# Peptides against a protein of PDB entry 4KTY: the designs that were tried, part 44

Target 1, 266 residues: chain A of PDB entry 4KTY
Amino acid sequence: YVLNDIGVIFYGEVNDIKTRSWSYGQFEDGILDTCLYVMDRAQMDLSGRGNPIKVSRVGSAMVNAKDDEGVLVGSWDNIYAYGVPPSAWTGSVDILLEYRSSENPVRYGQCWVFAGVFNTFLRCLGIPARIVTNYFSAHDNDANLQMDIFLEEDGNVNSKLTKDSVWNYHCWNEAWMTRPDLPVGFGGWQAVDSTPQENSDGMYRCGPASVQAIKHGHVCFQFDAPFVFAEVNSDLIYITAKKDGTHVVENVDATHIGKLIVTKQI

## One batch from the design tools (peptide; made by RFdiffusion4, then SolubleMPNN)

Design b1_p12_2_s3 (from b1_p12_2, 5 letters changed)
Fold by OpenDDE base, seed 1:
Structure b1_p12_2_s3 (fold): chain B 266 residues (1-266), chain A 12 residues (1-12)
Amino acid sequence: as target 1 above (266 residues)
Amino acid sequence: SMPTLKYGTQDV
């Protein structure tokens, strides 16, 4: 989880799982320097740089360009005219070295690119890390732990009534650390995500969230456990919007989200 | 029957 510099990232559909190779390159020349530079750009105190909780949270924020001129600009418009298409990247090294050289965000990334670069960052700094792929990954926009699907009275979907969405797949990271700030038993793997999805206390970042806590339904612990929980376990709530403005729950599907979670075993 | 969701598709 630290020494492996080549990985496999799972993507595609739950019924058609695909893999792509990714070169993390945490030992390549200039990569450690770039990771330190990222923490410098974040204005991270030296006292915090030895704390994997703080480092992973800062990395979650800084691997995306939002808020802080971090490493990667996300784009999903399928144009990518002012940079490199997300699918063209094969590893973290070129991205990180470009960031260090230009001192500007690199274009463009999507979830596996963010996860790949973030994995390099974590491993480079001695934090055991892996990439996780979740199929049918929910994006809970209103932090209610459910995925709202609105229907017209005729049964047609009204996609304008909610900002909630579901990805066919989403990639994030798990980082291994102790959590002295949490109750005993909630150390180990922590979910962290650098893909800019939701605001977390003023910045586009996510985690570290205890995987053990989430697995047992404990979403009250820092950081961003409700969001990560919703990604893997939100119920689909089908709501009919009546003409009078009232909402009626027509159906609940508790099995669709988080259909499969995959990670490479080292 | 319930409608099928349209899922987000990321670049491949």
Scores: peptide ipSAE 0.039, ipTM 0.711, DockQ to the pose 0.844; fails the geometry check
Fold by OpenDDE base, seed 5:
Structure b1_p12_2_s3 (fold): chain B 266 residues (1-266), chain A 12 residues (1-12)
Amino acid sequence: as target 1 above (266 residues)
Amino acid sequence: SMPTLKYGTQDV
């Protein structure tokens, strides 16, 4: 989880799982320097740089460009003007070195690119890390731990009212660390996500969230456990918005989200 | 019979 410099990232659809290779390159020239530079740009105190909780949280913020001119600009519009299409990247090295050289965010990333770069960052700093792919990954927009799907009376989705969304797949990272800030038993793998999805205490970042805590429904544990929980376990709530302004729950689907979560051992 | 959920699609 630290020494492997080439990986496989799962993507595609739950019924058509695809894989792509990714070169992490954590040992390549300039990469460690760049990771240190990232922490410098984050104005991270030196005392915190040895704490994987702080490092992973800072990394989740800094691998995306939002808020802090971090590493990668996300784009999902299929235009990718003035940059590199996310699918063109094959590894982290070029991205990180470009960031270090230009001192400007690199264009463009999507979830696996964010996860790939973040994986390099974590591994480079000695934090065991892996990429996780979740199929039918929910994006809870209002922090209510459910996917609210609003319907018109005719049964069509009301896109204006429906703010929550579901990715066909989403990639994030798990980082291995102790969690002395949590109750005993909630160390180990921690979900961290650098893809800018939601604000967490003022910044686009996510985690570390204890995987064990999430599995046991302990969404009160820092950081961002509710969001990560929602990604993998949200119920779909179908709500009809009636003409009189009332909302009626028509159906609940507890099986759609998080159909498959995939990670590799190497 | 439930409405089709619109998914975000990642680049491939």
Scores: peptide ipSAE 0.030, ipTM 0.689, DockQ to the pose 0.875
Fold by OpenDDE base, seed 3:
Structure b1_p12_2_s3 (fold): chain B 266 residues (1-266), chain A 12 residues (1-12)
Amino acid sequence: as target 1 above (266 residues)
Amino acid sequence: SMPTLKYGTQDV
C-alpha cells in the first residue's frame, strides 16, 4: 500500500465495470519535493507534517484547486479546451510536476484523477493508501443523510427542488492510520476524498473519516463521517411536489446507493 | 427518474 507505484482504478457502471491503469510514481524524481511544496502552499505547520490525520486532511483540500489554488481543477461539462481532458492522464507524475513548475492549478481532473494524485501524495509521505470506487455514489448536499428526489406530479424529476445527486461511480481514497482522537477501534482505514464535493468547515475537503465508524453507523466522529456515510448508505426518498406546495413521500429505496464498493489490494 | 451524474470516460 506504500511501495507499489502502479495501480488499477475501477470505474464505469455497476453492470459494466471497467479498469484503468494508473502510475502513482511516488518515487519518481521531484515528486516528494512537490508533495512538500503542496504542504508549503497550504501553509501547514511543520509540527503537523508528521501527523497523518492532519496531512491527509490537508491533502484532501490541496489536491483540488478550490479555496487554495491546489493541484487540480475539476471539470464535468465535457469541455476541456483549456487543458488536458481527464481521460488523457495516465498517472500522477505529470500532473504533480506541472503543478510544481507552473505554480498554478492543473486542468483537468475528475474523481479518478483526484484519487490517483491523492494516492501518490499519501504514499509519497509514507501513509498507506488505496483507491476505492463506489458505484451509485450519493452526493448529499445538505447533510441530512438521505437523497431527497423531488418529483413533479407527472413523475419527472423536479430539478429546481432536487439538490442532491447520485454519481454513477465515484472514486476516493482510504488511508491507514491510528486515530488517537477517536475511541479505541476506529483507527485503521480512513476515508479521505480530494474531489471537491462539499464544504467541510470552510474548505472543499473530506476526511479522514473512520471506515470502521461508518460501517457501524457512527457518524458523530470527525471528520465528515456523515457525508461519507451518505455516499455509501443514503436512502433515496422520492417526494412528489404538489402544485399547492405540499410534499408527499411516494417511495423510499434503501438499497440503491452504494450498490458495489471495489478496491484493489495493492 | 433519478438524478444521476455521468462521469468517467473512454480511454484515449
Scores: peptide ipSAE 0.037, ipTM 0.715, DockQ to the pose 0.248
Fold by OpenDDE base, seed 4:
Structure b1_p12_2_s3 (fold): chain B 266 residues (1-266), chain A 12 residues (1-12)
Amino acid sequence: as target 1 above (266 residues)
Amino acid sequence: SMPTLKYGTQDV
């Protein structure tokens, strides 16, 4: 989880699992310097740099360009004219070195690119880390722990009535650390996500959220446990928007989100 | 039966 500089990222569909190679390159020339530079750009105090909780949270914010001119600009519109298409990247090294050289955000990333770069950042700093892929991954935009799906009276989906969405797959990271700020038993793997999805206390960041806490239904623990819980276990709420402006719950699906969570095993 | 959702699609 620290020594491997080449990995596999799972993607595709739940019924058609695909893999791609990713070079983390945490030992390549200039990569450690770039990771330190990232923390410098974040204005991270030296005292915090030895704390994996703080480091992973700062990394979550800084691997994306939002708020702080971090490493990667996300794009999902299939128009990548002003940079490199997300699918063209094969590893973290070129991205991190470009960021360090240009001192400007690198274009473009999507979830596996964010996760790949973030995995390099964590491993470079001695934090055991892995990439996790969740199939049918929810994006709860209104923090209600459910995925609202609005239907027209004819049964067609109205995507304009909610900002909630479901990804066919989403990649994030798990980082290994103790959690002295949490009850006993909630250390170990922590979910962290650098893909800019939601604002977390003023910045686009996510985690560290205790995987053990989430698995046991505890969403009250810092950081961002409700959001991560919703990604893997949100109920789909099908709501019909009536012509009179009323909303009627037509169905609830508790089995659709988080159908498969995959990570590389050793 | 409820309709199938159209999911967000990543570049790959």
Scores: peptide ipSAE 0.032, ipTM 0.686, DockQ to the pose 0.768; fails the geometry check

Design b1_p12_2_s4 (from b1_p12_2, 6 letters changed)
Fold by OpenDDE base, seed 5:
Structure b1_p12_2_s4 (fold): chain B 266 residues (1-266), chain A 12 residues (1-12)
Amino acid sequence: as target 1 above (266 residues)
Amino acid sequence: SMPKLKYGTQDV
């Protein structure tokens, strides 16, 4: 998990699982310097740089460009005219070296690019890390642990009212660490995500969230456990917006989200 | 049958 510099990232659809190679390159020239530079740009104190909880949380913020001029600009509009299309990247090294050289965010990333770069960052700093792919990954935007799907009276989705969304797949990271800030048993794998999805206490970041805590429904544990829980276990709530302004719950689907979570053991 | 959901798509 630390020493392997080449990986496989799962993507595609739950019924058509695909894999792509990704070069992490955590031992390549300039990569460690770039990781230190990232922490410098985050104004991370020296005392925190040895703490994997702080490092992974800072990394989740800084691998995306939002808030802090971090590493990668996300784009999902299929218009990549001012940079490199997300699909053209084959590894983390070129991205990190470009960031270090230009001192400006690199264009462009999507979830697997964020996860790939973040995996390099974690591994480079000696934190065991892996990429996780979740198929039918929920994006809860109001922290209610539900996917609120608003319907018109004709049964079509009301896109104006429906703020929540579901990714066909989403990639994030798990980082291995002790969690002395949590009860005993909630160390080990921690979910961390650098794809800018939601604001977490003032910045676009996510985690570390204890995988064990999430599995046991302990969403009160720091950091961002409700959001990560929702990504893998949200119920779909179908709500009809009536012409009179009333909302009626028509159906609940507890089986759609998080049907398959895949990771490679390296 | 459930209505079509609002899906975000990642590039291939």
Scores: peptide ipSAE 0.035, ipTM 0.731, DockQ to the pose 0.823
Fold by OpenDDE base, seed 1:
Structure b1_p12_2_s4 (fold): chain B 266 residues (1-266), chain A 12 residues (1-12)
Amino acid sequence: as target 1 above (266 residues)
Amino acid sequence: SMPKLKYGTQDV
């Protein structure tokens, strides 16, 4: 998880799983320097740079360009005229070196690009890291731990009543660390995500969230455990919005979200 | 049949 400089990222659909090679290049010339530069741009105190909790949280913010002129600009509009299409990237090295040279955010990324670059960042700094792919990944926009699907009285979906959505797949990272800030047993793999999805205490960042805590339904522990929990385990709640303004739950699907979670095993 | 879900799609 630290020494391998080439990886495989899972993507596609749950019924048509695909793999993409990704070069992390954490040992290539200039990459470690760029990772240090990223922390400099984040104005991270030197005393914090040895703490994987702080480093992974800063990395989750800085690998995306939002808030802080970080590494990658996300785009999902299928119009990539002012940069490189997300699908054209094959590794982290060119992205990181471009960022270091230009001192400006690199265009463009989507989840696997964010995850690939973030994986390089973590590994460069001695943090064991891997990429995780979740199929049918929920994006809970209102922090209620469920995916709200609103229906009109005629049964048609009203997409205006919620911003909740489901990705066909989403990629994020898990980083290995101790969590002395959490109860015993919640160290090990921590979910961290650099794809800009939701605001976490003033910035587009996510994690570190204890994978063990989430697996046991503990979402009260820092950082962003409710959001990560929702990504993998949200119930789909079908709600009819009545003309009188009342809401009625018509159906619940507890099996759709997080249909498959894939990562490279050792 | 259940209603159509709101899906975002990642690029290929």
Scores: peptide ipSAE 0.072, ipTM 0.771, DockQ to the pose 0.814
Fold by OpenDDE base, seed 3:
Structure b1_p12_2_s4 (fold): chain B 266 residues (1-266), chain A 12 residues (1-12)
Amino acid sequence: as target 1 above (266 residues)
Amino acid sequence: SMPKLKYGTQDV
């Protein structure tokens, strides 16, 4: 979880699971220096750099370019005219070295690119880390722990009212650490996500959220446990918006989200 | 049958 510099990332569809190789390169020349530079850009104090809770939370914010001119610019427009298409990357090294040399965000990433770079960052700093892929991953945008799917009276989705969305797949990271700030038993694997999805207390970041807490339905613990819980366990709420302005719940699906969660032990 | 969901798609 720290020493392996090559990995596999799962992607595709739940019925057509695919794998791609990713070079983490945490031991390559300039990579440790770049990880330290990332923490310098975040204005992280020296005392915090030994705390994996603080480091993983800062890394979650800084691997994306939002708020803080961090490492990667996300794009899903299928144009990618001003940089490298997300699918063209094969590892973290070129991205991190470009960031260090240019001192500007690198274009472009999607979830597995964010997760790959973040995995390098964590491993480089001695934090055991792995990439997790969730198929049918929810994006709850209003922190209500459900996917609100608004329908027209004809049964079509009202895209104007429907703010929540579902990814075909999403990749994030799990980092191993003790959690002395949480009850006993909620240490170990912590979910952290650098793909910019939602604002967490003023910044686009996510985690560390205790995997054990989430598995036991405890979403009251820091950080961002409700959001991570929703990614893997949201109910789909189908709501018909009537012409008179009333809303009627037509159906609830508690089985669709988080259909498969995959990680490789490397 | 239930309607189609609003999906985001990652690159292949």
Scores: peptide ipSAE 0.037, ipTM 0.729, DockQ to the pose 0.834
Fold by OpenDDE base, seed 4:
Structure b1_p12_2_s4 (fold): chain B 266 residues (1-266), chain A 12 residues (1-12)
Amino acid sequence: as target 1 above (266 residues)
Amino acid sequence: SMPKLKYGTQDV
């Protein structure tokens, strides 16, 4: 397995697919040391550092700054006045070295920045990893495996009635590992996500979720399989909120979410 | 016609 130090990240829209180069820099000076430092900051037991399940889960928590003063602060407000705009980053090296030097979270990231840094982290630690882009990616905020779209009686969307949202695209990682904690056949690629989206058992983290389990509709397996399933296969439920407080399902769209999932073949 | 969905937009 030859780890490329430069990758391509897919972004944009399903009808206008774009690519950007990303330098992972997993072999650059100080990067491995920084990845070890990240695990030290997480207070990860030495015995756990050889387990890719534990390492990828800790990495998903620590690449974001939430909960634990991890690597990257996310921002989506288009202000970015107190750091580097997410679009200005071209690789993981500067981010990781800044984190190691300052010992403070680096500003700012969005999904591809999180995924880029997390990909470096996984690769540094000998875990085969790749970035995945999902177009029309759901963010299920209430863990109901559906994307609730509330409508006013006039048919306009009321975005205040739900925290559910759809990204034009979202990037996360797949990490290759055995899953002895799961039934046979659910090893291999595991979805892991360091973009702070939802709380998973007390921390903003996601995965590892078995890609094979998700593909077969198995959401009962640890970790965060329902959330990852929802990202790629939520039904859109259009609900009209009536003036009398009743909700009426007007339509269901099972084809919108997960319109295209792209990853580079290894 | 289906309503316009609210999309979160990643930076470009």
Scores: peptide ipSAE 0.030, ipTM 0.707, DockQ to the pose 0.823

Design b1_p12_3_s1 (from b1_p12_3, 5 letters changed)
Fold by OpenDDE base, seed 4:
Structure b1_p12_3_s1 (fold): chain B 266 residues (1-266), chain A 12 residues (1-12)
Amino acid sequence: as target 1 above (266 residues)
Amino acid sequence: DLPQQYVLPFSF
């Protein structure tokens, strides 16, 4: 997971799974220097740079441009007039070198671009890492572990009543590390995500969240386990918003979110 | 065929 410099990213839909090659390029000239520069921009103490927990958390913040002028600006509006369309990138090297040269955020990325660059960052720093794709990936915006779908009384969806959403697919990373800050058994793969989705204690970042903890429903452990849990296991809650302001649960679908989680294994 | 993410629409 550290030595491979080319990978495959799964995308598309559960009924039409597609793959995209991605060049991580962690051994290319200037890439390690850029990763160190990223940690410098984050003002990360030298003592913390040897701790994969701290490094992965800082990386999740710095690979996105929010809060800290990090590496990538996200865009999902299909208007990319002031940069490169996310689909035009083929690897991490050009993005990281542009960031290092310009010292300004690079435009633009979506989840697989964030995950690709973050994977390079982790591998470059000696942290085993892989990209994970989740189909029907929930974005719980209000931290209630549900995907709320509001309906008008006529049954039409009212998208204005919630910021919760479901992506056709979403990519994040898993990084391998020990977790001495957690109970025994919750080390190993940790979910980390650099796509700016939710604020985590003041910054757009996510993880590391123990994959083992999430698999067993232990969402009380740091960091951001509830959010990652919701991405893969949220129930869809269909709620009718009545004119009198009351809410009525019409249906619950516990099978829709996280239909397929895919990652490449060696 | 493009890898763009999009928000899934829902209906009841």
Scores: peptide ipSAE 0.600, ipTM 0.949, DockQ to the pose 0.871
Fold by OpenDDE base, seed 1:
Structure b1_p12_3_s1 (fold): chain B 266 residues (1-266), chain A 12 residues (1-12)
Amino acid sequence: as target 1 above (266 residues)
Amino acid sequence: DLPQQYVLPFSF
């Protein structure tokens, strides 16, 4: 989880799983220096740099460019005219070295690019890390642990009534650490995500969230456990929005979200 | 076989 500098990222569809090679390059020249530079740009104090909880949280914020001029600019609109298409990247090294050289965010990334760069960052700093792929990954935008789908009275979907959405797939990271700030048993793998999805206490960041806590339905523990829980376990709630403003639940689907979660064991 | 993410459409 630290020594391997080449990895495999799962993507595609649940019925057509595909893999992409990714070079992490955590031992390449200039990469560790760049990781330290990232923490410097975050204005992270030296005392916190030995704490994997703080480091992974700062990393989740800084690998994306939002808020803080971090490493990567995301793009999901198929317009990449002012940079490199996300699919053109083959590893973390070129991205990190460009960031260090230009001192400006690198364009562009999507989830696997964010996860790849974040994996390099964590491994460079001695934190065991892996990439996780979730198929049918929910994005709960209103923190209600549901994936709300609003219907007009004629049965057509009204996408303007909610910002909730589901990705065909989404990648994030799991980082191995102790969690002295949590009850016993909730250390180990922690979900962290650098893809900018939701604001967490003022910044686009996510985690560390205890995987064990989430698996046992405990979403009350820091950080961002409700959001990560919703990504893998949200119920689809089909709601008819009546003309009078009332809502009627038409259907509930508890099997659609998080159909498959895959990670490569290293 | 592009790795691009996309938002799934819904219909009832």
Scores: peptide ipSAE 0.604, ipTM 0.949, DockQ to the pose 0.889
Fold by OpenDDE base, seed 2:
Structure b1_p12_3_s1 (fold): chain B 266 residues (1-266), chain A 12 residues (1-12)
Amino acid sequence: as target 1 above (266 residues)
Amino acid sequence: DLPQQYVLPFSF
C-alpha cells in the first residue's frame, strides 16, 4: 500500500469489469517535492503535515483545481481541446511534474485520474492508500441520503427537478490511519475523495470518512460520512410531482446503488 | 476501451 508504484484501477460496467494500469511513481524524481509543494500551496502549517487526518483532507481538496488552483481540472463533456484527454494519462508522474513546473492546474481528469494522483500523494507522504471503485455510484446533491428521482405524470423523468445523479462507476481512495477524533473502533481505512463532487465546509473535498462508520450507518462522524454513505447505500426514491404541487412516492429501489465495490489488495 | 465516466439515465 506504500511501496507499490504501479497499480490497477477498476472501471467499466458492473457486468463488464475493466482494468487499467496506473503508474503512481511515488519514488520518481521530483514527485515527493511536488507533494510537498501541493501542501505549501494549500498553506498547510508544518504541525499539521504529520497528521494523516489533516493531510488526507487537504489532499482531497488540493488534487482538484476547484477553490484553490489545485492539481487537476475535471472535465466530463468530452471536450478536451485545451489539455490532455483524461483517457490519455497513464500515471501520476507527468501530471504532478507538469503541475510543479507550470504552477497551474493540469487539464484534464476524471475520477480514476483524480484517484490515481491522490493515491500517489498519499503514498508519497507515507500514508497507506488504495483506490476503490464503486459501480452505480450515487451523487447526492442535497445531503438527504437518498436519490430523489422526480417523474412526470407520464412516468418520464423530470430532468429539471431531478438533481441527484448516479455514475456508471466512481473511484475514490481509502487511506489507513488512526482516528483519535472518533470513538474507539473507527480507525483503519478512511474514505477520501479528490474528485470535485460536493462542497464540504467551504471547499470541494471529501473525507476522511471512517469505512467502519459507514458500514455501520454512523453518518454523524466527521468527515463527510453522509455523502460517502449515500454513494454506496442510498435508496432511489421515485416521486411523481403532481400539478397541485403534491408529491407522491411511486417506488423505492434499495438495490440500485453500490452494486459492487472493488479494490486491488496491495 | 475508454474509461470515461458518465451519468446513468434514470428509468421508471
Scores: peptide ipSAE 0.645, ipTM 0.956, DockQ to the pose 0.909
Fold by OpenDDE base, seed 3:
Structure b1_p12_3_s1 (fold): chain B 266 residues (1-266), chain A 12 residues (1-12)
Amino acid sequence: as target 1 above (266 residues)
Amino acid sequence: DLPQQYVLPFSF
């Protein structure tokens, strides 16, 4: 979880699972220096740099460029002008070294690129980490723990009202740490996500969220447990928006989200 | 076999 510098990332769809090799390169020249530089750019106090809770949360913010000129710019429009297509990256080293050299965000990434770079960051700083892939991964944008799908009276989806979305797959990280800020039993693997999805107390970041807490339905614990819970366990709520302004629940699907969660132990 | 991430369309 710390020593292996080559990994496998799962992607694709649940009925067509694919793998991609990724070189983390946490021991390559300049990478540790770059990770320290990232924390410097975040203006992280030295006293916090030994705390994996603080480090992983800062990392989740800084691996994406939003808010703080962090490492990677995301792009999902399949038009990657002014940079490198996400699929062209094969590892974290080139990205991190470019960031350190240019001191500007690197273009472009999608979830597996964010997760790959974040995995390098965590491992480089001595935090055991792995990448997790979730197929049919929900993106709850209003923090109500469900996917609200609004329908027109003709049964078509009202895209204007429907704000929540589902990824074919999504990758994030799990980092191993104690959680003295949580009740006993909620240490161990913590979900952290550097892909910019939702604002968390003023920044695009996510976690650390206790995997054990989430598995047991405890979403009241910091950080961002409701969002991570929704990614893997939210119900789809189909709602007809009537012309008179009333809403009618047409159906509830509790099986659509989080069909498969995969990780490789290293 | 691009690792393309995309939003799934909803249907009812």
Scores: peptide ipSAE 0.639, ipTM 0.955, DockQ to the pose 0.917

